# Designs tried in a protein design run: peptides against a protein of PDB entry 4Z5W. Part 123

Target 1, 305 residues: chain A of PDB entry 4Z5W
Amino acid sequence: IPDVFLELNKLWYFSAQSNLFNGEMPRSLSNSRSISLLSLRNNTLSGQIYLNCSAMTNLTSLDLASNSFSGSIPSNLPNCLRLKTINFAKIKFIAQIPESFKNFQSLTSLSFSNSSIQNISSALEILQHCQNLKTLVLTLNFQKEELPSVPSLQFKNLKVLIIASCQLRGTVPQWLSNSPSLQLLDLSWNQLSGTIPPWLGSLNSLFYLDLSNNTFIGEIPHSLTSLQSLVSKENAVEEPSPDFPFFKKKNTNAGGLQYNQPSSFPPMIDLSYNSLNGSIWPEFGDLRQLHVLNLKNNNLSGNIP

## One batch from the design tools (peptide; made by RFdiffusion4, then SolubleMPNN)

Design b2_p19_8_s1 (from b2_p19_8, 7 letters changed)
Fold by OpenDDE base, seed 4:
Structure b2_p19_8_s1 (fold): chain B 305 residues (1-305), chain A 19 residues (1-19)
Amino acid sequence: as target 1 above (305 residues)
Amino acid sequence: APTRDFSLGGGIHTFPDEP
């Protein structure tokens, strides 16, 4: 990418995604006073990520995903006082979340999916201080770590939590009950154990629940038949979605589906590929907004109602 | 139980699947 962004003093949006750009991010771009949205996703950019937050006073969105960047996560990002959305997916950091992220009050949406992030306990302890954090994606990190169950963890404004494919051990953490506005939960493809907790059915905004491909035992909590978002058309609060798309791999070798916002996911309960027993509750019929109920590959018995 | 091939990955992420 050429170092010409000093001349582009009116440039508000720069998208150069899905190209063949290589080398480092140009210094003039890292010092741009005008840029609000920056996407360089899906290139071959390299070197360390550096942003001059004192210069980049208009930066609101940063997508650097799927690049060959190296080194540490930039600890100065909290100094970018308007920075709301960050996608650092598929950047091989081999790092922990910086302690400075405790001060990241502008942060609303963060993805580190497949970014070689380590120490989930430290990551969650840090990120709970981000009071405006609504979307957190940590898929494909923390391999074989234990999901912390510390009841003091608090994500008050969390709407979307995705921590899939980490091979995480532990149970469904009770601190998620402190997130009453949670709309989407994906903890699939882990080694989570124990029972599915009944308090999940108290999350009135929860329209998408994926607990598939875990080691859960016991009965399906009857409280899941009372999820208000699936019983009634709650006004889907058009909450500002993150400026980055979501992807879900199909079980078939066919290309993944892209979802531009969390609200584009079908209302779903996926409990498949566990060791759940007991019956299917007939009251699942009350979930009039439910599009997908996946209970396959369990130890369920009795009649299908 | 069939050995879950965790290498295939699953769940939601924020990068496109490689072609």
Scores: peptide ipSAE 0.474, ipTM 0.839, DockQ to the pose 0.670
Fold by OpenDDE base, seed 2:
Structure b2_p19_8_s1 (fold): chain B 305 residues (1-305), chain A 19 residues (1-19)
Amino acid sequence: as target 1 above (305 residues)
Amino acid sequence: APTRDFSLGGGIHTFPDEP
């Protein structure tokens, strides 16, 4: 990418995604006062990620995902006082979340999916201080770590939590009950154990639950048949979605599906590929908004209602 | 227990699958 962004003093949106750009990010781009949205996703950009947050006073969205960047996570990002959305997916950091992210009050949406992030306990302890954090994606990190169950963890404004494919151990953490606005939970493809907690059915905004491909035991909580968002079509206030798309791998060799916003996911309960027992509750018939109920590959018995 | 091939891991992420 040429170092010409000093001349582009009115450039508000720069999208150069899905090209063949290589080398480092231009210094003039890292110092742009005008840019609000920056997407360089899906290129071959390299070097250290550096942003001059004192210059980049209009930066609101940053997508650097699927690049060959190296080194540390930029610890100065909290100084970008308007920065709301960050996608750092598929950047191999081999790092912990910087302690400075405790001060990241502008942050609303963060993805580090497949970024070789380590220490989930430290990551969640840091990120709970982000009072405006609504979307957190940590898929394909923290390999074989334990999901912390510390009851003091609080994500008050969290709407989307995705921590899939980490081989995480532990249980569904009680601290998620402190997130009453949670709409989407994906903890699939882990080694989570114990029972599915009944308090999940008290999350009135929860329309998408994926606990598939774990080691959960016991009965399906009857409280899941009373998930209010799946009983009635509440006018979900369309909150501003992250400026980055979501992807779900299809169960078939066909390419993943893209979802531009969390509300584009079908209303779903997926408990498949566990060790759940007991019956299917007839009251799942009350979930009139439910599109997908997946209970396959469990130890369920009795009649199908 | 059959060793689940976690290399085939699923769930939601924020990067396109490789073409």
Scores: peptide ipSAE 0.485, ipTM 0.839, DockQ to the pose 0.624
Fold by OpenDDE base, seed 5:
Structure b2_p19_8_s1 (fold): chain B 305 residues (1-305), chain A 19 residues (1-19)
Amino acid sequence: as target 1 above (305 residues)
Amino acid sequence: APTRDFSLGGGIHTFPDEP
């Protein structure tokens, strides 16, 4: 990428995603006063990520995903006072979340999907201080760690939590009950155990629940038949979605489905590939907004309602 | 029980599956 961004003093949006750009990020780009949205996703960019936050006063969105960057996560990003969305997916950091992220009050959406992030306990302890954090994606990190159940963890404004494919141990953490605005929960492809907690059915905004591919036991909580978002069409206020798309891997040779917004996911309960027992509740018929109920590969018995 | 190949992974992420 050429070092010409000083001349581009009116450039508000720069998208150079899905190209063959290599080398380092230009110094003039890292010092751009005009850029609000920066996407360099799916390139071969290298070196350390450096942004001059004192110069980049308009930066609101940063997508550097699927690049060959090296080194640490930039600890100065909280100094970018307007920075709301960060996609650092598929960047091999081999690092912990910086302690400076406790001060990241502008942050609304963060993804580190497949970024070799370590220490989930420290990550959640830091990120709980981000009071405006609504979307958190941590898929393909923290391999074989334990999901912390510390009741003091509080994500008050969290709407989307995705921590899939980490081989995480532990149980569904009770601190999620402190997130009453939660709309989408994906904890699939872990080693989570115990029972599915009944308080999940009290999350009135929860329209997408994926607990598939875990080691859950016991009955399906009857409270899941009373999920308010799946009973009635609430006027979901279209909140500003993250500036990055979501992808769901299908087990079929068909390319992954892209979802531009969390609201584009079909209303779903997926409890498949567990060790759940008991019957299917007839009251699942009350969930008139439910598009997908997946209970396959469990120990369920009785009649299908 | 069918052996889950956890190496294949699943769930939602924020990168395309194809480069």
Scores: peptide ipSAE 0.471, ipTM 0.841, DockQ to the pose 0.708
Fold by OpenDDE base, seed 3:
Structure b2_p19_8_s1 (fold): chain B 305 residues (1-305), chain A 19 residues (1-19)
Amino acid sequence: as target 1 above (305 residues)
Amino acid sequence: APTRDFSLGGGIHTFPDEP
């Protein structure tokens, strides 16, 4: 990418995603006063990520996903006082979340999907201080770590939590009950154990629940049959979605589906591939908004209602 | 239990599958 962004003093949006750009980010781009949206996703950019946050006073969205960047996560990003959305998916950091992210009050949406992030306890302890954090995606990190159950963890404004494919141990954490605005929870493809907690059914905005491919035991909580978002067509206020799309791999070799907004996911309960027992509750019939109920590969018994 | 190949793991992420 040429170092010409000093001349582009009115440039608000720069999207150069899905090209063949290599080398480092241009220094003029890292110092742009005008840029608000920067997407360089799916290139071969390398070197360290450096942004001059004192210069980049208009930066609101950053997508650097699927690049060959190296080094540490930029600890100065919280100094970008308007930066709301960050996609760092598929950047191999081999790092912990910087302690400076405790001060990241502008942050609304963060993804580190497949970024070799380590220490989930530290990551969650840091990110809980981000009071405006609504979307957190941590899929394909923290390999074989324990999902912390510390009751003091609080994500009050969290709407989307995705921590899939981490081989995480532990239980469904009680601190998630402090997230009453949670709409989408994906904890699939872990080694989570224990029972599914009944308080999940009290999350009135929860329309998408994926606990599949874990080691959960016991009965399905009856409270899941009363998930308000699945009983009634609540007009889920279309809050501003992250500026980055979501992807779900299909279990078939067919290409992954892209979802531009969390609301584009079908209303779903997936509890498949666990060790759940007992009956299927007839009251799942009350979930009139439910598109997908997946209970396969469990130890369920009795009649199908 | 068969060792689940977690390399084939699912769930939602924010990068496209490689073509």
Scores: peptide ipSAE 0.487, ipTM 0.841, DockQ to the pose 0.623

Design b2_p19_8_s2 (from b2_p19_8, 6 letters changed)
Fold by OpenDDE base, seed 4:
Structure b2_p19_8_s2 (fold): chain B 305 residues (1-305), chain A 19 residues (1-19)
Amino acid sequence: as target 1 above (305 residues)
Amino acid sequence: SPTRDLSLGGGILTFPDEP
């Protein structure tokens, strides 16, 4: 990418995603006063990520995902006072979340999916201080760590939480009950154990629940048949989505489906590939908004309602 | 084969390239 962005003093949006750009991010781009939206995802960019937050006063969205960047997560990002959305997916940081992110009050959406992030306990302890954080994606990090169950963790404004494919141990954490606005929860492909907690059915905005491919035991909580977002349409809060897409892959050999909005995900309960027992509740028929109920590969018995 | 339904914000993990 040429170092010419100083001359582009009116450039508000720069999207150069899915190209063959290599080398480092140009210094003039890292100092742009005009850029609000920056996307360089899916390139071969390298070096360390550095942004001059004192210069980049209009930066609201940053997408650097799927690049060959190295080094630490930029600790100065909280100084970018308008920065709301960050996509750092598939950047191999091999790092912890910086302590400075406790002060990241502008942050609304964060993805570190497959970024070799370490120490989930520290990450969640830090990120709970982000008062405006609504979307958090931490998939394919924290390999074989324990999902913290510390009741003091509070993500009051959290709408989307995705922590899939981490081989995480532990249980469904009670601190998630402190997120009453949660719409999408994906904890799939972990080593989570225990029972599915009944309080999940009290999350009135929860329309997408994926707990598949874990080691959950016991009965399906009857409270899941009373999820208000799946009973009626009136509770579908259309909130502003992150400036980065979501991808869902059904098959290891299939391309991923891109979802531009969390609301584009089908209303779903996936509890498949666990050790759940008991019956299928007939009251799942009350979930008139539910598109997908996946209970396969469990120890369920009785009649199919 | 277990279907991996992976919800990913910001990148497809199973292929080196985003589609």
Scores: peptide ipSAE 0.020, ipTM 0.623, DockQ to the pose 0.194; fails the geometry check
Fold by OpenDDE base, seed 2:
Structure b2_p19_8_s2 (fold): chain B 305 residues (1-305), chain A 19 residues (1-19)
Amino acid sequence: as target 1 above (305 residues)
Amino acid sequence: SPTRDLSLGGGILTFPDEP
């Protein structure tokens, strides 16, 4: 990418995604006062990520995902006072979340999917201070760590939480009950254990639940049959989606399905590939908005209602 | 082989074959 962005003093949006750009991010781009949305996703950019937040006062969205950047997570990003959306998926940092992110009040959407992030306890302890955080994606990190159950953790405005494919140990954490606006929860492909907690059924906005491919035991909590978002359409608040897409892979051999918005996900309860027992509740028939109920590969018994 | 429905929620899991 040429180092000419100082001359582009009216450039508001720069998208150069899915190209063959290599080398470092231009210094003039890292100092651009005009850029609001920057997407360099799916290139071969390298070097350390550096943004001059004192210069980049208009930056609201940053997508650097699927690049060959190296080094630490930029600790100065919280100084970008308008920065709302960050996509750092597939950047191999091999790092912890910076402590400075406690001050990241502008942050609404964050993805570190497959970014070699370490220490989930520290990451969640830091990110809980981001008062405007609505979307958090931490998939393919924290390998074999324990999902913290610290009751003091609080994500008040959280709408989307995805921490899949981490081989995480532990239980479904009680601190998630402090997120009453949660719409999408994906904790699939971990080593989570214990029972599925009944308080999940109190999350009135929860329309997508994936707990598949874990080690959950006990009965399906009856409270899941009363998820209000799946009973009626009345509560479908279209919240502003993050500026980055979501992906779901149905089959190992299939391409990833791209979802531009959380609302584009089919209303779903996936509890498949666990050790759940007991009966299927007939009251799942009350979930008129539910598109997918996946209970396969459990120890369920009784009649199919 | 169990069809691994991998919920790849919210990360650009660029499968190598993003066209």
Scores: peptide ipSAE 0.016, ipTM 0.516, DockQ to the pose 0.248; fails the geometry check
Fold by OpenDDE base, seed 1:
Parts: C-alpha cells; sequence; structure tokens
Structure b2_p19_8_s2 (fold): chain B 305 residues (1-305), chain A 19 residues (1-19)
C-alpha cells in the first residue's frame, strides 16, 4: 500500500479488504486524522500494528483481520477515544490482552478469533472494565486453559459472547448470569463439564445458545423451555451490529456462512455432542420462535414430544 | 407451522478465510 494518505485529508472510509496487499501498513495511514473506518481485512500485511491514536482522532472502526501482522497487541488502542469496533481475527499475536484495555471505554465490539491469545483469566478480568462492550469474540484462543468461574466478573452490557473451540475446561461460568442482555452465547467445542445451569433460562434476551461439543452431564434445564426471546417476538432488541461480520461453519470442511448481524442468526438451542440424560421436555413446543433445536449425540431417553 | 429444521449439525463460529 503506498504511503500517500497524508494527501487524502478528507478520506473518511478506506476499505481495501480481500486484496493482495503486502508489506507494512503505511505510516501516513497510521497517522490519518480523517479516517473513521479502516478495513484492511484479508491481505498479507506484515510487521507490527502501530496506530498513532493522538492523530487518528476520527477512527471508529478498525478491521485488520486475516493479515500477517506480528508482535504484541497495540497497548495504546484505548487512546483512540472514538474506536468502537476492532477486528483482529486471525492475527497471530501470541500475546495476552494489554492491561491498558481496562480503560477502553469506547470499545463496543472486539474480535480476537484465532489470534493466539493467551490467559483467558487475565483477558476477561481486563475486558470486564470495558463498560460499553457488547460483542466479544475469543474463539480459537486460550488452548486448554480453564474458563474462569469467578463470580465477580461482570459484563453488564454484553450481548454476544463467543468463546468456541478453545478446549477450555471448567463449567458454565456463573458470572454470565450478570449479563441480562445476553442474546448470543457460543461456548461450543470446549471441554466444559458439569451440568447446564438453570439460570441460563432466565436470560430473557437469549435467542442463540450453542453449548455443543462439550462434556456436559445431567438433564436439560427445564428453564430453557421458558426463554422469553424464543417464546415471543416482542423482545427482539435490534441494537447496532458490529462493523465486522460473524461466520458459522456447519462442518469443518464447509465454507463459513456469513452473518452481518447477530440478529441474522437463526434462533437456536444446540446442546448436541454432550452426555446429557433424561427426557426432552415437551414444553420446547412453546418456543415458537425457535428455528433449530439440536440435541443429537447425547444420552437422552423417553418419548420425543 | 414454521418448518423446524432439526439440524443436528454443530457449527463452529469461525471467521472465514474468504477464499
Amino acid sequence: as target 1 above (305 residues)
Amino acid sequence: SPTRDLSLGGGILTFPDEP
């Protein structure tokens, strides 16, 4: 990418995604005062990510996903006072979340999916201080770590939490009960154990639940048949989506389905590939908004309602 | 009746490598 962005003093939006750009990010781009939306996703850009937050005063959205950047996560990003959305998916950092992110009050949406992030306990402890954080994607990180169950963790405004495919140990964390606005929860493809907690059914905005491919035992909580978002349409809070898309792979070898908004996800309960027992509650029939109920590969018994 | 697609398939939410 040429170093010409100093001359582009009116450039508000720069999208150069899905190209063959290589080398380092231009210094003029990292110092742009005009840019609000920057997307360089799916290129071969390299080097350390550096943004001059004192210059980039209009930056609201940053998508650098699927690049060959290296080094640490830029600790100065919280100084970008208008920065709301960050997509750092598929950037191999091999790092922890910077402590400076405790001060990241502008942050609303963050993805580190498949970014070799380490120390989930520190990451969640830091990110809970981001009071405006609504979307958090941490899939394919924290390999074989323990999902912290510390009840003091609080994500009050969290709507979307995705921590899939981490081989995480532990249980469904009770601190998620402190997120009453949670709409989408994906903890699939971990090594989570114990029972599915009944308080999940109290999350009145929860329309998408994926707990598949874990080691959960016991009965399906009857409270899941009372999820208000799946009983009635009235609670569909359309909130501003992240500026980055979500992707769901149905199969490891299938192309990912792109979802531009969390609301575009089909209402779903997936509890498949666990060790759940007992009956299927007939009251799942009351979930009129539910599109997908997946209970396969469990130890369930009794009549199918 | 909305066709309840009982799809028994687990989905990994991954950001695609756009091909």
Scores: peptide ipSAE 0.026, ipTM 0.572, DockQ to the pose 0.180; fails the geometry check
Fold by OpenDDE base, seed 5:
Structure b2_p19_8_s2 (fold): chain B 305 residues (1-305), chain A 19 residues (1-19)
Amino acid sequence: as target 1 above (305 residues)
Amino acid sequence: SPTRDLSLGGGILTFPDEP
């Protein structure tokens, strides 16, 4: 990418995603006063990520995902006072989240999916201070760590939480009950155990629940049949619109389906591939907005309602 | 084969081509 962005003093949007760009990010781009949205996703960019936050006063969205950047996570990003959305998916940092992210009050959407992030306890302890955080994606990190259950953890404004495919141990954490606006929860493809907690049915905005491919035991909580977002449409909560897409892969050999908004996910309860027992509640018939109920590969018994 | 539903949030291009 040429170092010409000093002359582009009116450039608000720069998208150069899915190209063959290599080398470092231009210094003039890292100092741009005009750019609000920067996307360099899916290139071969390398070197250290550096942004001059004192110059980049209009930066609101940063997508550097699927690049060959190296070194540390930029600790100065909280100084970018308008920066709301960060996509660092598939950047191999081999790092912990910086302590400076406690001060990241502008942050609304963050993805570190498949970025070799370590220490989930530290990550969640830091990110809980981001009071405006609505979307958090941490999939394919923290391999074989324990999902912390510390009751003091608080994500008040969290609407989307995705921590899939981490081989995480532990239980469904009680601190998620402190997120009453949660709309989408994916904890699939972990080693989570215990029972599914009944308080999940109190999350009135929860329309997408994926707990599949874990080691959950016991009965399906009857409270899941009363999820208000799945009973009626009247609770249309304003959706978080992160400036990055979501991808759902059904098969290892299939392409990922792209979802531009959390609402584009079908209303779903997936509890498949666990060790759940008991009956299927007939009151699942009250969930008139539910598109997908997946209970396969459990120890369920009785009549199919 | 068990359908591996993996939510790869946040721009995980599983393949170099955006589908």
Scores: peptide ipSAE 0.017, ipTM 0.593, DockQ to the pose 0.197; fails the geometry check

Design b2_p19_8_s3 (from b2_p19_8, 6 letters changed)
Fold by OpenDDE base, seed 3:
Structure b2_p19_8_s3 (fold): chain B 305 residues (1-305), chain A 19 residues (1-19)
Amino acid sequence: as target 1 above (305 residues)
Amino acid sequence: APTRDTSLGGGILTFPDEP
């Protein structure tokens, strides 16, 4: 990428995703006063990520995912006072979340999917201080760590939480009950145990639940048959979605399905590949908005309603 | 061919069913 962004003093949007760009980010781009949205996703860019937040006063969205960047997570990003969305998926940091992210009040959407992030306890303890955080994606990190159940953890404005494929131990954490605006929860492909908590059915905005491929036991909570978002057509207020797409892969070798917004996911309950027992509640028939109910590979018994 | 955008930016990874 040429170092010409100093001359582009009116440039608000730079999208150069899915190209063949290599080398480092140009210094003029890292100092751009005008840029609001920066996307360099899916290139071969390398080196340390550096942004001059004191210069980049208009930066609102940053997508650097699927590049060859290395080193530390940029600890100065909270100084980018308008920065709302960050996509750092598939960047191999081999690091913890910086303590400075406690001060990241502009942050609304964060992805570290497959970024070699370590210490989930520290990550959640830090990120709970981000009062405007609505979307958090931490998939393919924290390998074989324990999902913290600390009751003091609070994500008040959280709408989307995805922590899949971490081999996490522990239980469904009670602190998630403090997130009444939660719309999408994915904790699939972990080693989570215990029972599925009944308070999940009190999350009135929850339309997508994936707890598949865990070690959950006991009965399916009857309260899941009363999920308000799945009973009635709530006008899902199209709140500002993250500027990065979501991808659902059915197969590691397949191209993922791209979902531009969380609202574009089919309403789903997936409890497959667990050790759940008891009956299927006939009241799942009341979930008129539900598109997918997946209960396969459990110890369920009785009649199919 | 442009490498298919494999960036699981906000990606829900559903792995294939293990047999």
Scores: peptide ipSAE 0.024, ipTM 0.621, DockQ to the pose 0.093
Fold by OpenDDE base, seed 1:
Structure b2_p19_8_s3 (fold): chain B 305 residues (1-305), chain A 19 residues (1-19)
Amino acid sequence: as target 1 above (305 residues)
Amino acid sequence: APTRDTSLGGGILTFPDEP
């Protein structure tokens, strides 16, 4: 990418995604006062990620996903006072979340999916201080770590939590009950154990639940049949979605389904590939908004209602 | 025991599986 962004003093949106750009990010780009939205996703950019947050006063969205960046996560990002959305997916950091992210009050949406992030306990302890954090994607990190169950963890404004494919141990953490605005939960493809907690059915905004491919035991909580968002057409308040798309990985070599917004996900309960027992509750018939009920590959018995 | 899905993981990502 040429170092010409000083001349582009009116440039507020720069998208150069899905190209063949290599080398380092231009210094003029890292110092741009005008840029609000920056997407360089899916290139071969290298070097360290450096942003001059004192210069980049208009930066609101940053997508650097799927690049060959190296080094540490930029600890100065909280100084970008307008920065709301960050996609650092598929950047191999081999790092912990910086302690400075405790002060990241502008942050609304963060993805580190497949970024070799380590220490989930520290990551969640840090990120709980981000009072405006609504979307958190941590898929393909924290390999074989334990999902912390510390009740003091609080994500009050969390709407989307995705921590899939981490081989995480532990149970469904009770601290998620402190997130009453949770709409989408994906904890699939872990080694989570215990029972599915009944309090999940008290999350009135929860329309998408993926607990598939775990080691859950016991009965399906009857409270899941009373998920308010799946009973009634509550007007899902179209909250500002992250400026980055979501991709549901398919088990087939066919490309993942792209979802531009969390609201574009079909209302779903996926409990497949566990060790759940008991019956299918007939009251699942009350979930008039449910599009997908996946209970396959369990130990369920009785009649199908 | 239920057969585990032996696929190379799943769930939601913020990058495409295809390059």
Scores: peptide ipSAE 0.423, ipTM 0.831, DockQ to the pose 0.759
Fold by OpenDDE base, seed 5:
Structure b2_p19_8_s3 (fold): chain B 305 residues (1-305), chain A 19 residues (1-19)
Amino acid sequence: as target 1 above (305 residues)
Amino acid sequence: APTRDTSLGGGILTFPDEP
């Protein structure tokens, strides 16, 4: 990418995604005062990620996903006072979340999907201080770690939590009950155990629940039949979606389905591929907004209601 | 016993699954 961004003093949006760009980000780009949205996703960019946050005063969205960047996660990003959305998916950092992210008050949406992030306990302890954090995607990290159950963890404004395919151990953590605005939870493809907690049914905004491909035991909590978002058409306040798309991985070689916003996901309960027992509750019939109920590959018995 | 899906993982991502 040429070093010409100093002259582009009116450039607000720069998208150069899905090209063949290589080398480092040009210094003039890392010092741009005008750029609000920057996407360089799906290139072969390399070197260390550096942004001059004192210069980049208009930066609101950063997508550097699927590049060959190396080194540490840039610890100065919290100094980018307007930076809301970060997509660092598929960048192999082999790192922990920087301690400086405790001060990242502008942050609303963060993805590190498949970024070789380590230490989930430290990551969650840091990120809970981000008061505006609504979307957190950590899929394909923390391999074989334990999902912390520390009750002091608080994500008060969290709407989307995705931590799939980490081989995480532990249980569904009680600290998630401190997130009453949670709309989408994906903990699929882990090694989570124990029972599904009844307090999940108290998350009135929860319309998408994926606990599939775990080791859950016991009965399906009856409280899931009273999920308010699935009983009634709540006018979900369309809050600003993340500036990055979501992809649901399919078990088939067919490309993942793209969803441009969390609200585009079908209302779903997926508990498939566990060791759940007991009956299917007839009161699942009260979930008039539910599009997908997936209970396959369990130890369920009795009548289908 | 319920068969576990032995595929290389799933769930939601913020990048397309490679073909």
Scores: peptide ipSAE 0.414, ipTM 0.830, DockQ to the pose 0.732
Fold by OpenDDE base, seed 2:
Structure b2_p19_8_s3 (fold): chain B 305 residues (1-305), chain A 19 residues (1-19)
Amino acid sequence: as target 1 above (305 residues)
Amino acid sequence: APTRDTSLGGGILTFPDEP
């Protein structure tokens, strides 16, 4: 990418995604005062990510996903006072989340999916201080770590939590009950154990639940038949979606489906590939908005209602 | 024990699985 962004003093949106750009991000781009949205996703850009946050005062969205960047996560990003959305997916950092992210009050949406992030306990302890954080995607990190159950963890405004394919141990953490606005939960493809907690049915905005491919035992909580978002067509207040798309990996060789917003996911309960026992509750028939109920590959018994 | 399909992994990502 040429180092010409000093002359482009009116450039508000720069999208150069899905090209063959290589080398480092140009210094004039890292110092741009005009850019609000920057997407360089799906290139071969390399070197250290550096942004001059004191210059980049208009930066609101940053997508650097699927590049060959190296080194540390930029600890100065919280100084980008308008930065709301960050996609750092598929950047191999081999790092912990910086302690400076405790001060990241502008942050609303963060993805580090498949970024070799380490220490989930530290990551969640830091990110709980981001009071405006609504979307958190941490899929394909923290390999074989334990999902912390520390009751002091609090994500008050969290709407989307995705921590899939980490081989995480532990249980469904009680601190998620402190997220009453949670709409989408994906903890699939882990090593989570214990019972599915009944308090999940109290999350009145939860329309998408994926606990598939874990080691859960016991009965399906009857409280899941009372998920209010699946009983009634409440007008989900469409808050602004993250400036990055979501991709659902299918177990088939068919390419992942792209979803531009969380509301585009079908209303779903997926508890498949666990060790759940007991019956299917007839009251699942009350979930009139439910599109997908997946209970396959469990130890369920009795009649199908 | 139910056979875990361990082969491909799954869940939601913010990047396409295809290169």
Scores: peptide ipSAE 0.418, ipTM 0.830, DockQ to the pose 0.767

